# Peptides against a protein of PDB entry 3H8D: the designs that were tried, part 69

Target 1, 122 residues: chain A of PDB entry 3H8D
Amino acid sequence: DMKRQQRFFRIPFIRPADQYKDPQNKKKGWWYAHFDGPWIARQMELHPDKPPILLVAGKDDMEMCELNLEETGLTRKRGAEILPRQFEEIWERCGGIQYLQSAIESRQARPTYATAMLQNLL

## One batch from the design tools (peptide; made by RFdiffusion4, then SolubleMPNN)

Design b2_p14_8_s2 (from b2_p14_8, 5 letters changed)
Fold by OpenDDE base, seed 1:
Structure b2_p14_8_s2 (fold): chain B 122 residues (1-122), chain C 122 residues (1-122), chain A 14 residues (1-14)
Amino acid sequence: as target 1 above (122 residues)
Amino acid sequence: as target 1 above (122 residues)
Amino acid sequence: EEPDLELYLRLSKF
């Protein structure tokens, strides 16, 4: 349903191993999520020293956040919500379009706003 | 207040460096928390290749979870809540009793259910 | 914004 609210979030994280290092040595990661209504559609993780993790609903359910949007508390976390383009810019740069397209073509992706938009673009 | 609900939680974490290793080589860590009512009383972190981290309220506030229990979402995370003894067994094994006792004696620990129980035991 | 390890642990699956 294209009428569902699309909301995007980003939070930084530090690796547990770096938690007690000097600030200079705390390599920051970023956790991203796209919620299509109450349910997650895409998840993305940027890591300081390894390839990004791309996850799409249906294909990667076991690896993605299992909480609905309200349960995450992200809407109540100051600074967590981002603009759609702030997610999409990174998603595109990380090869997310190809990743989601592949998931659709392999019949692994469940239908979401993201799958619908991709199908409209191609 | 001894009447406050005592709740205990445990969640696993994997070091980022191990995330893409074979399952055999993914060294798992564990994050533990004891909440005395809505506020954290103790935190404990088990690491695969370094000493455990022990934290007590008052002394280690800057290093502990800063969210109240409801904000953590731990009560809504399936499999996160554990029995008191599941926390205490590890706490005791890691020298938590001595750690908390030392924090009390140095006037660093704030009063919690944990401090009260320890004072009743000794 | 400062990183929140606990939140990351809550939202991620390891």
Scores: peptide ipSAE 0.355, ipTM 0.734, DockQ to the pose 0.566
Fold by OpenDDE base, seed 3:
Structure b2_p14_8_s2 (fold): chain B 122 residues (1-122), chain C 122 residues (1-122), chain A 14 residues (1-14)
Amino acid sequence: as target 1 above (122 residues)
Amino acid sequence: as target 1 above (122 residues)
Amino acid sequence: EEPDLELYLRLSKF
């Protein structure tokens, strides 16, 4: 249902391998998620030393968060929630539009708010 | 079943608020877990600026890791696994024995290897 | 406030 609430979250992470290093050697990554209602629709990871990881529901379910939004605790984590545009800007820069489009065309994408919006845009 | 493998893990974390600070201003915390077979039995968090957090299965399920051990990837993370004593020493120092005992007596604790060991000790 | 390592572990599926 397109009436579902769209919510976006971002949390920083330090790679496990860097946790014991000096602060200057701890490179920070960013984990992003788009929830279409209770379920994740898109996930994105920015890494300091490798290309961004883009994931879309249906195609990448095994690699994506399997918890519903309430189970994640993200709604209760101060500073985790971000504005839609804050997600979309990074998504676009990372080639997310093309990635999602390809998933739709290959019939791998599960229908979400994201797929609907993209299909309306194209 | 008491025949389940007992495994212990520790990973460091840096507070999100400190991630952008100079290295000297990044205070490190520690996340500890005891897995009784595939399921978490105890969890513990050391913080640089607040009291330790202690969690026991049954009572604190909502605040504890919901993934089974294999799902966590901890077994594949180099340096994450620790010896039982390394966990227990910190657990004891943080008042874990009393905490678990109280959970048992209030009938909040789910039976685990930890509850069994404590009940045998007392 | 504080980085929840557990949260990241749960979310990232290492």
Scores: peptide ipSAE 0.348, ipTM 0.730, DockQ to the pose 0.286; fails the geometry check
Fold by OpenDDE base, seed 5:
Structure b2_p14_8_s2 (fold): chain B 122 residues (1-122), chain C 122 residues (1-122), chain A 14 residues (1-14)
Amino acid sequence: as target 1 above (122 residues)
Amino acid sequence: as target 1 above (122 residues)
Amino acid sequence: EEPDLELYLRLSKF
């Protein structure tokens, strides 16, 4: 249902290897998620020392968040929720449009709000 | 409730100085946790080059994991869960019994499965 | 906010 609420979230993370480093030596990554209703549609990870990770529902289920939105606790985490454009700007910079497009064309992507919007754009 | 499930976990970390060394030269530290039901009761950190860090609920809340067990994702992390004795053996070697005992006697420890077991032993 | 290892572990796949 295209009437589902679209919500976007961002949280910082530190690498397991950096867990006990001094604060100045803990380089932050950023975890991003797009939820189409209760379920994740897109996930993105910005790492300090490796290429971005892009994930789309259907294709990358085994690598994506498996919790529904309420289970994540993201809606209750102050400062976690971001505006749609804050997600999309990074998504675009990371090549997300092409990534999702390829997933659609290969019939790997699960239909989501994101796939619908992209198909409208193309 | 003493009927709460007791679960134990271990995660490795790498020292800042060893981050970019060859794998054979990266000495690992270890993060340990004891969860009494959904909440942490004890936390322990083994470092390759400094004394162990021991933490107990009530006394050391500000330095311990603040998430409930499900929020940590530890139950879904392959290889993270360990047996009770794997935790207790290290805890004992690190002086954990005396540490927890002192926390109980000073009325700093929050009552947990761990405090109950120790009080039964003494 | 401060980085959170536990939360990242929960939300990502290891």
Scores: peptide ipSAE 0.353, ipTM 0.722, DockQ to the pose 0.559; fails the geometry check
Fold by OpenDDE base, seed 4:
Structure b2_p14_8_s2 (fold): chain B 122 residues (1-122), chain C 122 residues (1-122), chain A 14 residues (1-14)
Amino acid sequence: as target 1 above (122 residues)
Amino acid sequence: as target 1 above (122 residues)
Amino acid sequence: EEPDLELYLRLSKF
């Protein structure tokens, strides 16, 4: 389990409604993913007009990316992959530690590298 | 040129603003793409709250998918690929023939399988 | 990197 490669990705997005507006009317968001091996462990979204969205495997499967890492094509998109800390910094700032902890405590989180790291920390 | 594989894809989307609303408050849109070989030839978007968007290569490159087909991962997403007619039916209904024709006449359209087919027809 | 609507839509579960 802990031998799986941990990879992190980030892509910017603009809402479909804003896609064809003038530049000043386009509000940019950011989509983040943590893959624990081939499967997503955490997903995070920063939006320009609403609070961040935090998602963890097991609890939020129905709202998270359903594709395995290979299917996403993220590994082939230049500039998409980010360093672990680039993900974790935002995750922490958005309250991700508490969110994941709560999911673990409620037995909703699927075991991942992320849950293991958090449980090691606490 | 005409030997390239023509592949078509469709994916649903919900606006980020609606993503976590109750089902009755989620408005679904549809994203369509026609790839002429590795590169996109046409893109089409159906929205719940505004007119369809039609895009053709050459004219609308800056608004279209910038990834080649492999980079998109669409070929690996189950249920994403559709039949040619499933694309063309909607394309025609949305005025795509006239849109592409106009792009050809204005010399804005990049030559693709789609432009060739239309020019053969007219 | 510029925003990519397609990729976001594809990766997001709707």
Scores: peptide ipSAE 0.359, ipTM 0.742, DockQ to the pose 0.521; fails the geometry check

Design b2_p14_8_s3 (from b2_p14_8, 5 letters changed)
Fold by OpenDDE base, seed 4:
Structure b2_p14_8_s3 (fold): chain B 122 residues (1-122), chain C 122 residues (1-122), chain A 14 residues (1-14)
Amino acid sequence: as target 1 above (122 residues)
Amino acid sequence: as target 1 above (122 residues)
Amino acid sequence: MEPDLELYLRLTKF
């Protein structure tokens, strides 16, 4: 389990409401994903006009990407894959540690590489 | 060609300005797609604060979804797929028949199941 | 369609 490949991705997005606006009026958000093997473990979204969204497997499955890694095509999208720390830095800044910890404590989090790492840390 | 599977999808979106408002103050838009086999034939967008957007293949390719059906993941999104009539009812209400007809007459429309059906009707 | 929008639609749940 803990031997699964951990891969991280980031893509920009423009909100549907902004898609027809002039470039100067399009504000970008950022979509992040952590895949623990073929399945997503954490998802994170930065928005230009609202608080970040943090999602963890088990707790937030209905709101998270349901495609396996291969289905997403992210591994084939140039520039989408990022380094682990590039994800973790934002995750931490957004309060992801506390969020995941809370999910673990409430028994809502599905065990993943992320939960294991956090539990090792605490 | 005309034997390709016709599939229809609908997903909601909320305007960025409304995302943090109370539920009663959030107005939703809707994104619709008609896929003729693996490729999109028609796209439609309903907005709470502006006129509908109608798009047809050939004429509006640059504004339409460029992913093939499999790439969109729509077939795997629970609740995204809708019945043909659920699409057509809105399409008709928004003037889609006339829009597509105009695209056909101007030779801008790419032949699709939708163009064939309309040409059969007229 | 705007590429960023397409990606967002593909990967998110609404």
Scores: peptide ipSAE 0.362, ipTM 0.733, DockQ to the pose 0.283
Fold by OpenDDE base, seed 2:
Structure b2_p14_8_s3 (fold): chain B 122 residues (1-122), chain C 122 residues (1-122), chain A 14 residues (1-14)
Amino acid sequence: as target 1 above (122 residues)
Amino acid sequence: as target 1 above (122 residues)
Amino acid sequence: MEPDLELYLRLTKF
């Protein structure tokens, strides 16, 4: 249903290998999440030196955040929440539409707000 | 007290420079943690090309994981938990005994299971 | 530990 609140989050991360380096050598990646109500619908990781990671609920559950939104603490972290477009812009650039579409077509995707929206566009 | 559960964890990391190399050339580093109950007692990092990092509670709090065990999510990461000996073997090889001993003698170490065990040996 | 690293570790699987 569309009554669930859609919330988007982004947090930076430093790789373990970089945590003791000088700040200039600590390249940040970005972890993105789309929560459809309490549960994650899409996850994305933007790395400084490797291809983006795209994950969708149903298909990639084992690789995605398993915490519900409340458990993540993201709602309590200042600056973590982002606008929908801030997520979607990166998602689209990373090929997320095609990725999710394929997951839907293969019946791997769990129905989420994201799957519904994509199907509305098709 | 000794009633607290001692749990040990290890997670890998790959050096940025190696992440696109063939697997045989991707030398992994390892992040190790010993939790004495909910709080970290020792932390260790094994790098492929730099000296090991040893950290003990009390002395190195600012450089160690500040999350309690539950907050880390390590308990929910498949394959992250290791046996005590898998931690201790590396700890000892890295000079952890001497490191912790010095921290105790300098009154920098917070009392933990690790400090107690070391003192039992002395 | 770097807060960003801690957050990443908490939220990711590897």
Scores: peptide ipSAE 0.363, ipTM 0.731, DockQ to the pose 0.301
Fold by OpenDDE base, seed 1:
Structure b2_p14_8_s3 (fold): chain B 122 residues (1-122), chain C 122 residues (1-122), chain A 14 residues (1-14)
Amino acid sequence: as target 1 above (122 residues)
Amino acid sequence: as target 1 above (122 residues)
Amino acid sequence: MEPDLELYLRLTKF
């Protein structure tokens, strides 16, 4: 349903191994999420020293956040919500379009706003 | 309250320097937590090449997980929950009994299931 | 514990 609210979030994280390092040496990662209404559609993780992780609903359910949007508390975390383009820019750079397309073609992706938009884009 | 549910969890982490090594050479660390009801009682961190970190409620609050058990999502993470003995075995090997005892004697530990058990044991 | 680490732990699966 295209009428569902699309909301995007980003939070930084520090790896457990870096917890006790000097602030200068704590390499930050970034956790991204796209929620299509109450349910997650895409998840993306940027790491300082390894390839990004791309996840799409249906295909990667076991690796993605299980909480609905309200349960995450992201809407109540100051600075967590981002603009759609702030997500999409990184998603596109990381090959997310191809990743989601492949998931659709392999019948692994569940229908979301993201799958619908991709199908309209191609 | 001895009637509170005692739950134990373990999650792995890999050192940044080992991220791109062969699987055989990736030395894992381990994060352990003991929850006495909804609130953490003990935390323990095993590192591959440095001393373990032992933390007890009351004494080490600023270094321990601040979330209640439900907020952590640990109960929903497949493979995270462990048996009590899986925690206690490592705790004992790392000198956790002496650490908690010292925290009790110095009036730093808050009362938990762990403090009660230790007092019954000695 | 670092707040960002806690949040990451809450939202991710290992």
Scores: peptide ipSAE 0.360, ipTM 0.729, DockQ to the pose 0.281
Fold by OpenDDE base, seed 3:
Structure b2_p14_8_s3 (fold): chain B 122 residues (1-122), chain C 122 residues (1-122), chain A 14 residues (1-14)
Amino acid sequence: as target 1 above (122 residues)
Amino acid sequence: as target 1 above (122 residues)
Amino acid sequence: MEPDLELYLRLTKF
């Protein structure tokens, strides 16, 4: 149902190797998620030392969050929720449009709000 | 069963208010856990700006990790697992012995490896 | 307070 609430989240992470270093020597990554209702639709990871990771529902289920939104606790984490545009800007910069498009065309993508919006745009 | 594997973990956390600050302005806390087999027995949090938090199974279940060990992913996180002594030293410094003892005496503590060891020590 | 790293670990598959 396209009437599902679209919610976006971002949390930082530190690499295991940097875990116990001084703050200035810890390079921070970022974990992003788009939830289409209770279920994740897109996931994105920004790393300080490698290319971004893009994941879309259906295609990348095995690598994506398997918890529903309520189970994640993200809604209860102060500062975790972000605006749609804050997600989309990074998604676009990382080639997310092309990535999702390819997943749709290969019939690997599970239908989500994201797939619907993209298909309407193209 | 006292034959359960005792495993200990430590991960850092950053306060929500510091999440987006420069690295040098983020004060790091530490989250510690003792798993008695698949279930958490003790949890401990070191904060940069307040007293340590000590939690024991049975008494503090609502504030502790409710995932079993496998569900946490801690065993798959490089650098997360620590030696028993690394946990116990901090536990002792924070008054954990007295805290657990009090929980046992008040019959709030769920029996764990930790309760058994303490009862044998005293 | 849930540790940020704990949350990350729970949400990410390794």
Scores: peptide ipSAE 0.346, ipTM 0.716, DockQ to the pose 0.252; fails the geometry check

## One batch from the design tools (peptide; made by RFdiffusion4, then SolubleMPNN)

Design b2_p15_1_s1 (from b2_p15_1, 11 letters changed)
Fold by OpenDDE base, seed 1:
Structure b2_p15_1_s1 (fold): chain B 122 residues (1-122), chain C 122 residues (1-122), chain A 15 residues (1-15)
Amino acid sequence: as target 1 above (122 residues)
Amino acid sequence: as target 1 above (122 residues)
Amino acid sequence: SAAEREYLLALMLAE
């Protein structure tokens, strides 16, 4: 349902290998999520020294957040929620449009707000 | 067009009478705006010692921001842009739904994303 | 007033 609330989140992560290193030597990554209602639609990870990870509902469920939005606690974490554009801009730069498009065409993507928007654009 | 980007902004204001008072004695108000594409659709003002002000496109154009979104500079002001829910929550608490509904019924409201959403809800 | 609001907005937007 296109009436579902779309919510976006971003949190930093530090790799386990860097946990006890000096602050300046801790390389910070970023974890992004798009929730279409209670369930994650898209996930994205920026790493300091490897390619971005893009994940889409239906195709990548096993690698994506399995918690519903309320279970994540993201809504209660100050500074975690971000604007749609703050997500989309990174998503686009990482090739997310093409990734999602391919998932749709291969019939691997679960219908979400994201798939609908892409299909409106195409 | 429902494809127009919806953008929301919030900025604080200090009343002129409080400009030179001690910080603790400066009562802060809040100015809110919803832009439906380039043009403002809803405006809202929280004042420290008077009722909230609600304004809707079509009905209140003379009292609302006359600048298009780009002219405002709001998009370039750090911290000004807010999430839709951050606007809607305040709007609802201030009676904005009823205000907009009345504007629609009196045929004073200009069609906007806001009017469309309300009509979907009703 | 509307004029006051415009003035306040200008102040708020000033950088």
Scores: peptide ipSAE 0.094, ipTM 0.468, DockQ to the pose 0.480
Fold by OpenDDE base, seed 5:
Structure b2_p15_1_s1 (fold): chain B 122 residues (1-122), chain C 122 residues (1-122), chain A 15 residues (1-15)
Amino acid sequence: as target 1 above (122 residues)
Amino acid sequence: as target 1 above (122 residues)
Amino acid sequence: SAAEREYLLALMLAE
């Protein structure tokens, strides 16, 4: 149960509309994921021209990665895996604690390692 | 109204799980789209290991491309755009006429160029 | 959409 492996990943993304522009006109975003075992628990997107997007399992399933960890290929992409703190630092800065807390309180969040850790903190 | 530009696109996809396999083990699928002006009207997916997926606007919005045509970058991807008949031939072969007809009859289909053309045919 | 997410993920991973 709480023995599930927690793994974190980050990959850059370029908007499809910018894909063929000159390098100086390819504004880069960042896609983050927290996997609680094989399934995503949190997803986070940094954009060059709009506010960050925070997503939590249960509440935001339709907007989140639906692939299990192995299906994503993230574990095989060099440089994609990051340390827990590298995710959490950005998550905190983007208001992720409050976002997840609200999802728990509204009973929208699926129980994950993230929900459990937050409930221990509060 | 019926003056909207009809554009069709096809792109290959490799399952994320197959992305890092040897070329011989990368089973290719095909993603098709029909855009009625800026918005998708039909989407079609050919898979190497499962039946085709047919999707029509209105009925299948949650499973279809949510980006407008310009946002997709398809118009800028070399070789992505195809002729109408190149789409329709596959659509017909996959039972698309019957699928769209059923969506119209059940009042699930959003009116598009595709629904209008089908209603002219029948 | 599911297909869109898979496609986008594949594109990002290919970079």
Scores: peptide ipSAE 0.207, ipTM 0.617, DockQ to the pose 0.218
Fold by OpenDDE base, seed 2:
Structure b2_p15_1_s1 (fold): chain B 122 residues (1-122), chain C 122 residues (1-122), chain A 15 residues (1-15)
Amino acid sequence: as target 1 above (122 residues)
Amino acid sequence: as target 1 above (122 residues)
Amino acid sequence: SAAEREYLLALMLAE
């Protein structure tokens, strides 16, 4: 249902090996999520020293959020919610369009707002 | 430092395969954490259909919390904080004493409140 | 898997 609310979130993570270093020596990563209504549609991880990780519902369910949006508490975490473009800009830069397209073509992707938007774009 | 505050937390998770089922059909798992001051000392996962997962600092760092306690937001999550015995009862039942002991003997465990308590017990 | 737990932990700690 395209009437579902689309919400986007970003939270930082610090690598385990860096957790005891001074702040200036901690290379911060970023975790991104797109929720299509109550369920995650896309997930993305930016790392300081390895390629981005892209995940889409259906294909990557075992590596994605298993909680509904309310259960995550993301809507209550200060500074976690971001604008759609703040997610999409990074998604596009990381090759997310091609990743999702391939997941659709291989019949691995679960239908979401993201799959619908991509199909409308193509 | 044994003067550090020991705090314990528990949050539920729903298996990815169950996330779209009716609530009565969702077998809930439980994630447990023990923080020794700002850093995690022990982690434990109860699953409805597989053996418990036990993790200790030093040995299992790559699979444990990489954020300090304040960064997790656990102290602000309603119903997340539990009493020490609520953690220890499950830890003991899952074989946590033997797991931590083995990690100490193999020189894999980082010194924490938990390692100190176990050494005092033995 | 370790990767699964890392992702799930990040989500559960979102508050």
Scores: peptide ipSAE 0.205, ipTM 0.606, DockQ to the pose 0.266
Fold by OpenDDE base, seed 3:
Structure b2_p15_1_s1 (fold): chain B 122 residues (1-122), chain C 122 residues (1-122), chain A 15 residues (1-15)
Amino acid sequence: as target 1 above (122 residues)
Amino acid sequence: as target 1 above (122 residues)
Amino acid sequence: SAAEREYLLALMLAE
């Protein structure tokens, strides 16, 4: 249902390999999530040393967050929640539109708010 | 090659949902890994409230650790490394022998030290 | 893995 609240989150992550290094040698990545109601619709990972990772519900379920929004604790993490455009800007730059479109066309994408928005745009 | 070092690790995890609860309400799970040289051969997850999860290389690659051993930081985590038997005891109790055997028979298992040991036992 | 991701997420949230 399109009445579900769309919420977006971003948190920095440090690679496990960098955990014990000096602060200057800890490269931060960024973990992004779009929740369509209680369940994740899109996930995105920015890494310092490799291409962005894009994941969409249905296609990439096994690689995505399996927790509902409440279980993640993201809603209680200060500074984690971001505006929709703060997510979408990065998603677009990473080729997220094409990625999601391909998932829809291959019948791999689960219907979400994200798929609906894309299909309205096309 | 059977000369590869077999190393085993165990780390506790707290469910995200329990993160903000009082210590007495934080149920610990356990994450286990068997590395055959630099790459994971078996993974095992003990959860407080659901059946154990068993994963074997080849069959379950998408659900297993994708990092090589060095990238995980496990070798630098104090108390993470365990003895082989500390892994195998739990693996056996969880039905790991049958699980790996089925993966071999279905041609889903990637050859590892684990598959070799099992095939020698049978 | 799911457990690894959950653990990592928890670590990130704790920072």
Scores: peptide ipSAE 0.212, ipTM 0.623, DockQ to the pose 0.226

